# Peptides against a protein of PDB entry 7SID: the designs that were tried, part 68

Target 1, 151 residues: chain A of PDB entry 7SID
Amino acid sequence: LHMYLMLLKELPGEEYPLPMEDVLELLKPLSNVCSLYRRDQDVCKTILNHVLHVVKNLGQSNMDSENTRDAQGQFLTVIGAFWHLTKERKYIFSVRMALVNCLKTLLEADPYSKWAILNVMGKDFPVNEVFTQFLADNHHQVRMLAAESIN

## One batch from the design tools (peptide; made by RFdiffusion4, then SolubleMPNN)

Design b2_p18_6_s3 (from b2_p18_6, 10 letters changed)
Fold by OpenDDE base, seed 1:
Structure b2_p18_6_s3 (fold): chain B 151 residues (1-151), chain A 18 residues (1-18)
Amino acid sequence: as target 1 above (151 residues)
Amino acid sequence: MLEEIEKHIKELLEKYKS
């Protein structure tokens, strides 16, 4: 796991966008990795921090290909899983902070939630609507981060 | 599974180092 996280950290980020084909290859197993360590708060936080680079990479992409849509779908599956567990109160505030940052970055890339839609249990949740729910988070730092992002 | 992922990520890293 440590090696995986280290390698994931070393992947090119926003400054050096990945080819969409490589993004797809990265995202394919990510859902399984997240499921394996869903109970580990530190690992989840680390994963969320690292996928920020993926979001930024996706946001700067052409966004006009089948591969892009596929990558978006794979990524949203992961974010949706974290969102679902957040709603079940499974994550501490630091993990929620990392998730908010991911959602913030998604909104920067897709302000109108055209593609940034989480599907959880067969229901669609636009990220802009999901994001605003963190304004009422139980932890003050999460609320502050969310509020700062809205302003 | 994790080892396979790490191997793949290593290959990607090598691609960008080259």
Scores: peptide ipSAE 0.036, ipTM 0.584, DockQ to the pose 0.523
Fold by OpenDDE base, seed 2:
Structure b2_p18_6_s3 (fold): chain B 151 residues (1-151), chain A 18 residues (1-18)
Amino acid sequence: as target 1 above (151 residues)
Amino acid sequence: MLEEIEKHIKELLEKYKS
């Protein structure tokens, strides 16, 4: 796990975007990894911080290919899982902060949630609607981050 | 599974840092 987190941290960002094929391959098993460590707050926070690179890559890519749509779906599955546990009050504020940053980046690419829709337990939740819920978060820093992200 | 991910990430890092 430690090696995985270190390597994930060193993934190329916006300056050197990854090919969508590589993004897809990384995202496919990520949901399972997150599930294994879903109770570890530090690991979850770290994962969310590092997947920002993936979000940025997705936002810069054309959404016309099957691989892009597949990668998009895999990523949204991961984010949806984190949000689901957030709704169950399983994550501390620092994890929620990291999640808000991910959602912010998604909204920059898709401000009206045309494709950024979380599917949790068979129900669809547009990211813009999910994001607004953090404006009423119990922790002041989460609320502030959410508010700053909108303006 | 984790090992496969780590191997893939290593390969990616080598590809883009070299």
Scores: peptide ipSAE 0.039, ipTM 0.601, DockQ to the pose 0.458
Fold by OpenDDE base, seed 5:
Structure b2_p18_6_s3 (fold): chain B 151 residues (1-151), chain A 18 residues (1-18)
Amino acid sequence: as target 1 above (151 residues)
Amino acid sequence: MLEEIEKHIKELLEKYKS
């Protein structure tokens, strides 16, 4: 895990976009990794922070291909899981802030939530609607981050 | 699982960081 997190941090960011096929390979096991460490706040925060550059790569893609849709779906599955646990009050504010940053990145790529839709427990939740709920978060830093993101 | 991810990430680093 430690090596994985360190290497993930060193991946190229928005300035040097990755091919979609590489993004897919990185996202494929991500759900399982998150599931294994869902109760570890520090690991969850680290994962959310490190996948931001991958999400930025995903959002910059102008090609609507099967690989792009697959990558989007796999990422949304992970975000949906974090959102679900947030609703169950399982995460501290720092993890929620990392999640807000991920949601912000999604909204920058898809401001009207045409594809950015979280499916949780069989129900669909557009990311723009999910995001607005953080404006009422119990922690002031989370509320402020959410508010800054929509300005 | 993690080993496969690490292997792929190493390959990506060699490809884009060199």
Scores: peptide ipSAE 0.038, ipTM 0.601, DockQ to the pose 0.267
Fold by OpenDDE base, seed 3:
Structure b2_p18_6_s3 (fold): chain B 151 residues (1-151), chain A 18 residues (1-18)
Amino acid sequence: as target 1 above (151 residues)
Amino acid sequence: MLEEIEKHIKELLEKYKS
């Protein structure tokens, strides 16, 4: 796990956007990794921090391509799982902070949640509606992060 | 599972380093 996280940190994404084919390869095992370590707060926080690069890549890509839609779906599935466990109060504030940052980036790319929709337990939750719920988070820093993202 | 993931990540890193 430690090696995996270190390698994930070194992935390119700041200077140049990743090709969608590479994004897909990264996303394929992501769901399994998240499932294995869903109870480890530190690992979850680290994963969420590093997938920010993926969110940025998805927002800059051509959403009309099949590969983009596929990557989008795989990513939203993972985010939906984190959201679901957050609703069950399974994550500490630092993990929720990382999740809010991911949702913030999604809203920057899709302000009206046309494609940024989380499907959890067979129900659809637009990210803009999900994001609004963090304005009422029990932790002050989470509420503040959510509030500053509105403007 | 992790070993395969790490292998894929290493391959991606090599792709951009070379």
Scores: peptide ipSAE 0.035, ipTM 0.584, DockQ to the pose 0.338

Design b2_p18_6_s4 (from b2_p18_6, 10 letters changed)
Fold by OpenDDE base, seed 5:
Structure b2_p18_6_s4 (fold): chain B 151 residues (1-151), chain A 18 residues (1-18)
Amino acid sequence: as target 1 above (151 residues)
Amino acid sequence: VLEEIRKHIEELLEKYLS
């Protein structure tokens, strides 16, 4: 876990996009790590904050290759899991804030949710529809972040 | 599989954190 989190933390910014091959390698253990620490709010927040770099890299790719689709799918699976647990009221507001930022970044890359679709319990949820749910979040900071992201 | 993933992560660490 420590090694993986260090890597995520130190990923290059948007100005230096990662090769898709490296993105795929980074995503491989992500689902497992998230599953193991799904009840640890601090770890979840850290993961969500650092995977923003991955989302930005995915959005900058102009190639609709198999690797790009694979990376997108793996990432969306993780986000879907976080969304599902959010619906079950398992996460504090700070984790939900981090999730909203991830969803915002996804919408910046795919405003019409053509590929940004969460599959949860066998059902598809476009990210733009998921995002609007946070406008009614119980915590005012989450609502404000969601509203700010729409503007 | 997990060991191979760990190896790749270490390689990425060397690539981007060195």
Scores: peptide ipSAE 0.099, ipTM 0.695, DockQ to the pose 0.648
Fold by OpenDDE base, seed 3:
Structure b2_p18_6_s4 (fold): chain B 151 residues (1-151), chain A 18 residues (1-18)
Amino acid sequence: as target 1 above (151 residues)
Amino acid sequence: VLEEIRKHIEELLEKYLS
């Protein structure tokens, strides 16, 4: 875990978009790591904060490429898992804040949720609809973060 | 699974941090 977090923190090229091939490689262990530490709030928050760079890369890439669609799908699967556990009230507000930031970045790239769609338990949830639900979050700071992202 | 994760992480570390 420490090695993985160190990698995420010290990734070179943060100033420039990473090649999609490298994004795919970075995503390979992500699902497994998230699954192993899904109950650790601090780890989840840290992961979500650092994968923001991945979200930005996905939004700036050519969506018509096969590699982009592949990376997009893998990433959305992870985000969907975090969303699912959020709906089950398994995460504290700080983790939800980090998730909202990820969703915000996705909406900036895809405002109409043409590709930003979470599939959870066989059902599709467009990110714009998912994001709207955070406007009614129980925690004030989460509601505020969601609200300021509407524009 | 853990071994595969370790392998992937080590490969990525070698590629980007060394």
Scores: peptide ipSAE 0.101, ipTM 0.686, DockQ to the pose 0.851
Fold by OpenDDE base, seed 1:
Structure b2_p18_6_s4 (fold): chain B 151 residues (1-151), chain A 18 residues (1-18)
Amino acid sequence: as target 1 above (151 residues)
Amino acid sequence: VLEEIRKHIEELLEKYLS
């Protein structure tokens, strides 16, 4: 975590777009941070809100570069972890709302889930397939958010 | 964005690891 802070301090304070190299440095320790605070709903929601900007950057970058593919993979690992815990009913609706927004942004960048594929426990789940499952979420606000994103 | 993330992580570290 100290390493993560050191990395962040050395990155430029750019709003948008972030250089892919900076995205990679940001993503490297993110999975560890998420795992450390996975039981804290507020922290998880905040992290998911922050990574929305990462998705937007990934969608507008050169998709043919190795760095882009690497960043996509690392990002999807994080999203996959949140998805996995969501399936285990570990997150309240507000965290799921934030996750849906991330998935929505991914679909805007990759409508056909060409690269937006979550790998959980060795199995692949296209984001468009994952997203549609939120239409049946137990919380009405999550269902509504998912539904309006499809329309 | 990066500054906001950094600040938030620092606050969380202070909250949980101090």
Scores: peptide ipSAE 0.024, ipTM 0.553, DockQ to the pose 0.057; fails the geometry check
Fold by OpenDDE base, seed 2:
Structure b2_p18_6_s4 (fold): chain B 151 residues (1-151), chain A 18 residues (1-18)
Amino acid sequence: as target 1 above (151 residues)
Amino acid sequence: VLEEIRKHIEELLEKYLS
């Protein structure tokens, strides 16, 4: 875990996009890591904060390659898992804040959720629809962040 | 499989942290 989090933390910014091959390698263990530590709020928050780099990278990439589609799918699976646990009220507000930031970045790349669709338990949830639900979050800071992100 | 993934992650660490 420490190694993985360290890698996520030190990923290069938008000025230096990751090769898609590296993105795929990063995403491969991510689901397992998230699953193992899904009950650890601090770890989840840290993961969500640092995968923002991945989201930004995916949004800048051409969507015509198989690797890009594969990376998108794997990433959306992870986000979907976090969304699912959010719906089950398993995450505190700080984790939800981090998730909103991820969703915001996805919407910047795909504002109409053409490809940004979460599949949870066999059901599809477009990210734009998921995002709007945070406008009604129980925590005021989450609502504020969601509202600010729209403008 | 897990060992292979670990090695890939280590390689990425070296690539981006060194």
Scores: peptide ipSAE 0.098, ipTM 0.693, DockQ to the pose 0.653

Design b2_p18_7_s1 (from b2_p18_7, 8 letters changed)
Fold by OpenDDE base, seed 5:
Structure b2_p18_7_s1 (fold): chain B 151 residues (1-151), chain A 18 residues (1-18)
Amino acid sequence: as target 1 above (151 residues)
Amino acid sequence: MEEERKKEQESLEKFLNS
């Protein structure tokens, strides 16, 4: 876990996109790590904060390729799981804040949810629709963060 | 590849719902 988190932390931002092959390598263990530590609020928050760089890299891709779709799919699978557990009130506000930041970044990259769609239990949920739900979050800071993307 | 992704998703969702 420590090594993986270190690698995620060192990801370049939007200004310096990584090759898609490198992004894929970093995403490979992501689902497993998230599953193992799903009940650890601090680890989940850390992971979500670090994968923001991955989202930025995905958004900077100018070419549609199999690797791009693969990376997008792997990432969205994990985000969908976090969203599902959020609906079940499994995460404190700080984790939800990190999730909203991920969703916000996704919407910046894909405002019309062409590819940013969460599939949970066989149902599709466009990120723009999912994001709107956080405007009614119980915690004021989460609502404020969500509202910032609209204004 | 797509079918494998689907199985991965189902497995993850099942685990997280346990």
Scores: peptide ipSAE 0.286, ipTM 0.838, DockQ to the pose 0.446; fails the geometry check
Fold by OpenDDE base, seed 2:
Structure b2_p18_7_s1 (fold): chain B 151 residues (1-151), chain A 18 residues (1-18)
Amino acid sequence: as target 1 above (151 residues)
Amino acid sequence: MEEERKKEQESLEKFLNS
């Protein structure tokens, strides 16, 4: 975990995009790590904050490439899981804040949720629709962050 | 690839619902 978190922390921003092949390599362990530590709020928060760089990279990539689609799919699978657990009220506000930031970044790259669609339990949830639900979050900071992101 | 994503989703969802 420590090594993986270090790798995520060292990810460059959108101004210095990684090759998609490198992004894919970083995403490969992500699902497993998130699953193993799904009950650890601090780890989840850290992961979500670090994967913001991944989202930024995905948004700058050629959407027509197979690797891009693969990366998008793997990432959205993980985000979908976090969304699912959020609906089950498994995460404290700080984790939800981090998730909102991820969703915000996705919307910046895909405002109309053409590819940013969460699939959970066989159902599709466009990120733009998912995002608006955080406007009704129980925690005021989450609501405020969501509102600021839309405006 | 879609089939692989489906399998990934199923595996992850099974864990989440365990």
Scores: peptide ipSAE 0.282, ipTM 0.839, DockQ to the pose 0.390
Fold by OpenDDE base, seed 4:
Formats: structure tokens, sequence, C-alpha cells
Structure b2_p18_7_s1 (fold): chain B 151 residues (1-151), chain A 18 residues (1-18)
């Protein structure tokens, strides 16, 4: 876990996107790692903070390529799981903050949720619709973070 | 790719329902 998190932390920003092949390699273990540590708030927060780099990379890539769609799919699956568990009140505000940041970045890359769609339990949830739910979050900081993305 | 996503989603759903 530590090595993986360190690797995610060292990812370049959107100004220097990684080759999609490298992104795919980084995403490969992500779902498993998230599943293993789903009950650890600190680890989840850290993961969500680090995968922001992945979101930025995905937004700068050719969205018409198969590799990009694959990477997007893998990432969205994980985000969908975090969102689902959030709806089940499994995460504290700090984790929700990190999740909102991920969703915010997704919306910056895909404002109309053309590809940013979460699939949970067989149902599709466009990120823009998911994002609006955080405007009514119980924690004020989460609401504020969500609100600043709309203004 | 779609099949891979389906399998991944199913695995994740099973985990979430555990």
Amino acid sequence: as target 1 above (151 residues)
Amino acid sequence: MEEERKKEQESLEKFLNS
C-alpha cells in the first residue's frame, strides 16, 4: 500500500500527462486496494487525494481511444463505489471532501457528464447529478466545497 | 473492455454487499 500510494503521489499534473498505458498500469490495482481498505478513513482519503492526478491525466487524453475509455471505466468504477458507500454514511467528512474534489475535477474535464457516469448496482448516475447531492451534505465544509465548483 | 468492466463491477458489487 505504501509504495502504491507514494507512486500515486508522484504522478505529474495535467500539464505533463502520463501516457495512457502508464495510467492503466497504475489503475489496475486501484480497485483492489480501495476494497481492502474501504473501512479505513485515512487510507481512503489519501487514495482519493492521490487519484486526482489520474483524473487530470484522463481529461487531457484522447477520449476516443480504447485505452482512455478503459482507464475512465476503471476509475469511475472506483469512484462509484466510494459514492455508494458515502450514501450509506460509511465515510466521514474528510473522505467526502476528497471525493468531491475528484468529482469536481471530473466535471471540469467533462461538464456535461458525457463520459463521467457512475454505474452502481446496474444503474447509471451522471457525475453532474451526483455532484449536486453534495450541496446538501450534512457537513458545512463539504457543502462549501461543492458550491464553489458551481460558481 | 465492456466485459471487463462488467466483471469488475460485479466483483465490486459482491464486495459491497458482503
Scores: peptide ipSAE 0.280, ipTM 0.839, DockQ to the pose 0.349
Fold by OpenDDE base, seed 1:
Formats: sequence, C-alpha cells, structure tokens
Structure b2_p18_7_s1 (fold): chain B 151 residues (1-151), chain A 18 residues (1-18)
Amino acid sequence: as target 1 above (151 residues)
Amino acid sequence: MEEERKKEQESLEKFLNS
C-alpha cells in the first residue's frame, strides 16, 4: 500500500500530463486497493487526494483514444463506489471533502458530463447531478466547498 | 473493452453489497 500511495503522490499533475499508457498502469490495481481499505478513512482520503492528478491528466488527453476511454471507465468505477459508500454514510467529512474535490475537477474537465458519468447498480448518474447533492451535505465545510465550486 | 468495464463494475458492486 505504501509504495502504491507513493506512486500516486508523485504524479506530476495537470502541468505535466502523463502518457495515457502510464495512467492505465496506475489505475489497474486501484479498484482492488480501494476495496481492501474501504473502511480506512485515512487511506481513502489519501487515495482520493492523490487521484486528483489522474483526473487532471484525463481532462487533457485525447478523448478519441481507446486508452483514454478505458482509463476514464476504470477511474469512474472507483469514484462510483466511493459515491455509493458516501450515500450509505460510511465516510467522515474529510473523505467527502476529498471526493468533492475529485468531482469538481471532473466537472472542470467535462462540464457537460459527456464522459464523467457514474454507474451505480446499473443506473447512470452524471457527475454534475451527483455534485449538487453535496450542497445539502450534513457537514458545513462540505457544503461550503461544493458551493464555492459552482459560484 | 466495454464487457471488461461491465464485469469490473459488477464485481465492485457485489463487493459493496456484501
């Protein structure tokens, strides 16, 4: 886990986008890691903070590439799982804050939710629709962060 | 590729429901 988190942390970010092939390699174990540590709030928060760089990379890539679509799909599957657990009140506010930041970055990259769509239990949820739910979050800091993102 | 995404999604959803 530590090594994987270090790799995620060392991503250059939006200013220096990675080749999509590298993004795919990083995403391969992500679902399994998130599943194993879904009950660990600190690990989940750390993962969500680090994958912000992945979102930024996805937003600057060629959307017509098969690898881009593959990477987007793998990433959105994980975000969908975090969203589902959030709806079940499994995460504290700090994890939800990190998730909101991920969703905000997705909307910046895809304002019309053309590809940023969460599929949960066979139903599609555009990220712009999901994002607005955090305006009614129980924690004031989460509500404020969500509100700042749309002002 | 779409089938692989579907299988991945279903696997993760099953885990969340366990």
Scores: peptide ipSAE 0.281, ipTM 0.838, DockQ to the pose 0.371; fails the geometry check

Design b2_p18_7_s2 (from b2_p18_7, 7 letters changed)
Fold by OpenDDE base, seed 4:
Structure b2_p18_7_s2 (fold): chain B 151 residues (1-151), chain A 18 residues (1-18)
Amino acid sequence: as target 1 above (151 residues)
Amino acid sequence: MEEERKEEQEALEKFLNS
């Protein structure tokens, strides 16, 4: 886990996108790691903060690439899982803050949710629609962060 | 890829149902 997190942290920013093949390799263990540490709030927060680099890379990639769509799908599935568990009140505000940041970055790359769509249990939820729910979050900092994203 | 997607799906199921 530690090595994986360090690797995610060292990813280039949006100005220097990784080859999509490398992004896919980085995303490959993500779902397993998240599943294993789903009950650890600090780990979840850290993961969500680190995958921001992945979101930026995905947004800068060719939308017509099969690898891009695959990477986007893998990432969005994980984000969808975090969102689902958030709806089940499994995460504290700090994790929700990190999730909102991920969603914010997705919306910056895809404001109209053309590809940024969460699929949870067979149902599709556009990120822009999902994002509005955090405007009514129980924690003021989450609401504030969400509000900043749409202002 | 197909096998990897299967493994990912299983992990996600554990993620959501654990």
Scores: peptide ipSAE 0.304, ipTM 0.824, DockQ to the pose 0.927
Fold by OpenDDE base, seed 1:
Structure b2_p18_7_s2 (fold): chain B 151 residues (1-151), chain A 18 residues (1-18)
Amino acid sequence: as target 1 above (151 residues)
Amino acid sequence: MEEERKEEQEALEKFLNS
């Protein structure tokens, strides 16, 4: 786990996008890692903070390639799972804060949710629709963070 | 792609049911 988290942390930001092939390799084990540590709040928060770099990379990539679509799908699958578990009140505010930051970054890259769509249990949820739900979060800091994205 | 969607859904279910 530690090694994997280090790799995620070392991902270049928006200024230095990685080849999509490299992004795919990093995303391959992500769902499994998240599954193993889904009940560990600190690990989940750390993962969500690190995958922000992935979102930035996806936003700078050619959206017409199959690899880009595959990477987007792999990433959105994980985000969708975190969102679903958040709705089930499985995560504390600090994890939700990290998730909101991911969603915020997704909306910056795809404000119309053309590709940023969460598929949960066979139903599609555009990220812009999902994001608005955090405006009514039980924790004031989460609401504030969500509101800052709108203003 | 339908195949990709299916794989993503299976991954999601695995995550949620872990």
Scores: peptide ipSAE 0.314, ipTM 0.835, DockQ to the pose 0.436
Fold by OpenDDE base, seed 3:
Structure b2_p18_7_s2 (fold): chain B 151 residues (1-151), chain A 18 residues (1-18)
Amino acid sequence: as target 1 above (151 residues)
Amino acid sequence: MEEERKEEQEALEKFLNS
């Protein structure tokens, strides 16, 4: 875990986006790591904070490439899982804040939700529509962050 | 590649169900 988290921390920002092939390699163990530590709030928050760099990289890539679609699919599947468990009230506000930040970054990269769509249990949920649920979050900071993302 | 995707899917299902 520590090695993986350290690798995620060292991801370059928007200034120097990673090749999509490298993004794919980083995404490969993500679902497994999330599964192993789903009940650890601090680890989940840390993961979500670090994958913000992945979202930024996805937004800088050619959306028509097969590798980009593959990376987007893998990433969105994990985000969808976090969102699903959030609806089941499994995560504290700090984890939800990190998730909203991921979703916010997705909307910045894809304002019209052409590819930023969460698929959960066979149903599609455009990210722009997901925010409506966070507007009713129990924690004021989560509501504020969600509202900021819509404006 | 296919094996890795299968492992990812299984891990994700475990993520959601355990």
Scores: peptide ipSAE 0.302, ipTM 0.820, DockQ to the pose 0.945; fails the geometry check
Fold by OpenDDE base, seed 5:
Structure b2_p18_7_s2 (fold): chain B 151 residues (1-151), chain A 18 residues (1-18)
Amino acid sequence: as target 1 above (151 residues)
Amino acid sequence: MEEERKEEQEALEKFLNS
């Protein structure tokens, strides 16, 4: 886990996108790691904070290739799982804050949700629709972050 | 790769059912 988290942390930002092949390599173990530590709030928060760099890399891709679609799909599936468990009240506000930041970054990359669509248990949920739900979050800081992202 | 995708789906299922 430690090694993987360090690799995620070392991802370059939006200004220096990685080749999609490298992004895919980093995404491969993501679902497994999330599954193993799904009940650890600190680990989940850390993962969500680090994968922000992945979202930035995905948004900077100028080519719609198979690798791009694959990377987007793997990432969105994990985000969808976090969102689903959030609806079930499994995560504290700090984890939800990190999730909102991920969704915000997705909307910045894809404002019209052309590819940013969460598929959870066979149903599609555009990120823009999912995002609006956090405007009614029980924690004031989550609501504020969501509202700030719109304006 | 196909095996990896299956394992990923299983992991996600466990994730969702936690």
Scores: peptide ipSAE 0.308, ipTM 0.822, DockQ to the pose 0.846

Design b2_p18_7_s3 (from b2_p18_7, 7 letters changed)
Fold by OpenDDE base, seed 5:
Structure b2_p18_7_s3 (fold): chain B 151 residues (1-151), chain A 18 residues (1-18)
Amino acid sequence: as target 1 above (151 residues)
Amino acid sequence: SSKEKEEQKKSLEEFLNS
C-alpha cells in the first residue's frame, strides 16, 4: 500500500502530463487497493486526494486514443464505487470532500459529461448529475465545497 | 487483456460488497 500511494502522490499534474501508458500502469492496481481498504477512511481519503493528479492527466490527453478511453474507464469505475458507498453512508465527511474534489476536476475536464459518466450496477450516471447531490449533503463543509465548485 | 478485465470486475464487486 505505502509504495503504491507513494507512486500516486508523485504523479505530476496538468502542467506536465505523463504518457498515457504510464498512467495506465498506475491505474491497474487501483481497483484492488480500493477494495482492500474500503473500510479505512484515512486510506480512502488519501487515495482520492492522490488520484486528482490522474484526472488532470486524463484531461490533457488525446480523447481519440484507445488508451485514453481505457484509463478513463478504469478511473470512473473506482469513482463510481466510492459514490455508491457514499450513498450507503459508508464514508465520513472528509472522504466525501475528497470525492467532491475528484468530481469537480472531472467536470473541469469534461463540463458536458461527454465521457465523465459513472456506471454503477449497470446504470449510467453523468458526473454533473451526481455532483448536484452533494449540494444537499448532511455536512455543511461538503455542501459549501460543492456550491463553490459550480462557480 | 481479458484477464485484467476479469480481475477488475472481481475487485469492483468486492469493493461494492459492504
Scores: peptide ipSAE 0.207, ipTM 0.783, DockQ to the pose 0.840
Fold by OpenDDE base, seed 3:
Structure b2_p18_7_s3 (fold): chain B 151 residues (1-151), chain A 18 residues (1-18)
Amino acid sequence: as target 1 above (151 residues)
Amino acid sequence: SSKEKEEQKKSLEEFLNS
């Protein structure tokens, strides 16, 4: 875990995007790591904070490539899982804030949710609609973060 | 690969069942 988190932490920012091949390699173990530590709030928060760089990379990539679509799909599936568990009130506010930041970054890249769609339990949820729900979050800081992202 | 996707699917299912 710690090694993986360290790798995620060292990801370059949006200014220096990674090759899509490298992004795919980083995403491969992500679902497993998330599954193993799904009950650890701190680990989940850390993961979500670090994958922000992945989102930025995906947003800058050529969406016409199969690898890009694959990476996008893998990432969105994981985010969808976090979203689902969030709706089930499994995560504290700090984790939800980290998730909101991920969603914000997705919307910056895809404001109309053309590709930023979460599939959970066979149903599609556009990120713009998902994001709007955080405006009604029970925690003040989450609502504020969501509101700041829109305005 | 297909195998990797299947493993990811399994992991995600376990993730969602928490």
Scores: peptide ipSAE 0.219, ipTM 0.792, DockQ to the pose 0.869
Fold by OpenDDE base, seed 1:
Structure b2_p18_7_s3 (fold): chain B 151 residues (1-151), chain A 18 residues (1-18)
Amino acid sequence: as target 1 above (151 residues)
Amino acid sequence: SSKEKEEQKKSLEEFLNS
């Protein structure tokens, strides 16, 4: 886990995106790692903070690429899982804040949720619709963070 | 690979399991 988290942390920002092939390799173990540590709030927060770099990379890539679509799918599936568990009140505010940051970054890259769609339990949830739910979050800091993109 | 995708699917199911 430690090594993997370090690799995620060292992902280049939007200014210097990784090749999509490299992004795919980094995403491959992500679902497994998230599953293993789903009950660890600190690990989940750390993961969500680090995958912000992945979102930046995805936003700078060619949407017509098969690798891009694959990477988007893998990433969005993980985000969808975090969102689902958030709805089940499994995560504290700091984890939810990290998730909101991911969603905000996704909306910056895809404001109309053309590709940023969460599929959970066979149902599609556009990120823009998902994002609005955090405006009514029980924690004031989460609401404030969510509102920054709108106000 | 197909095997990796299957393992990912399994891990996601476990992830969603309360």
Scores: peptide ipSAE 0.217, ipTM 0.788, DockQ to the pose 0.839
Fold by OpenDDE base, seed 4:
Structure b2_p18_7_s3 (fold): chain B 151 residues (1-151), chain A 18 residues (1-18)
Amino acid sequence: as target 1 above (151 residues)
Amino acid sequence: SSKEKEEQKKSLEEFLNS
């Protein structure tokens, strides 16, 4: 886990995107790691904070590439799982804050949710629709963070 | 690979349902 988290932390920003092949290699273990630590709030928060770099990389890539679609699919599936468990009230506010930041970054790259769509249990949920739900979050700071991104 | 995809699918199911 620690080595994997270090790799995620070392990802460059959107100004210096990684080759999509490298992004794919980093995403491959992500589902397993998230599954193993789904009930650990601190680990989940850390993962969500680090994958912000992945979102930035995906936003700068060619959308027509097969590798891009594969990377987007793997990433969005994980985000969808976090959102689903959030709806089941499994995560504290700090984890939800990190998730909102991921969704915010996705919307910056894809404001109209053309590709930023969460598929959960076979049903599609556009990120822009998902994001607006956090405006009504029970925690003040989560609502504030969501509201700041709208203006 | 097919093996990797199957492992990811199982992991995701566990993630959502555990």
Scores: peptide ipSAE 0.209, ipTM 0.782, DockQ to the pose 0.928

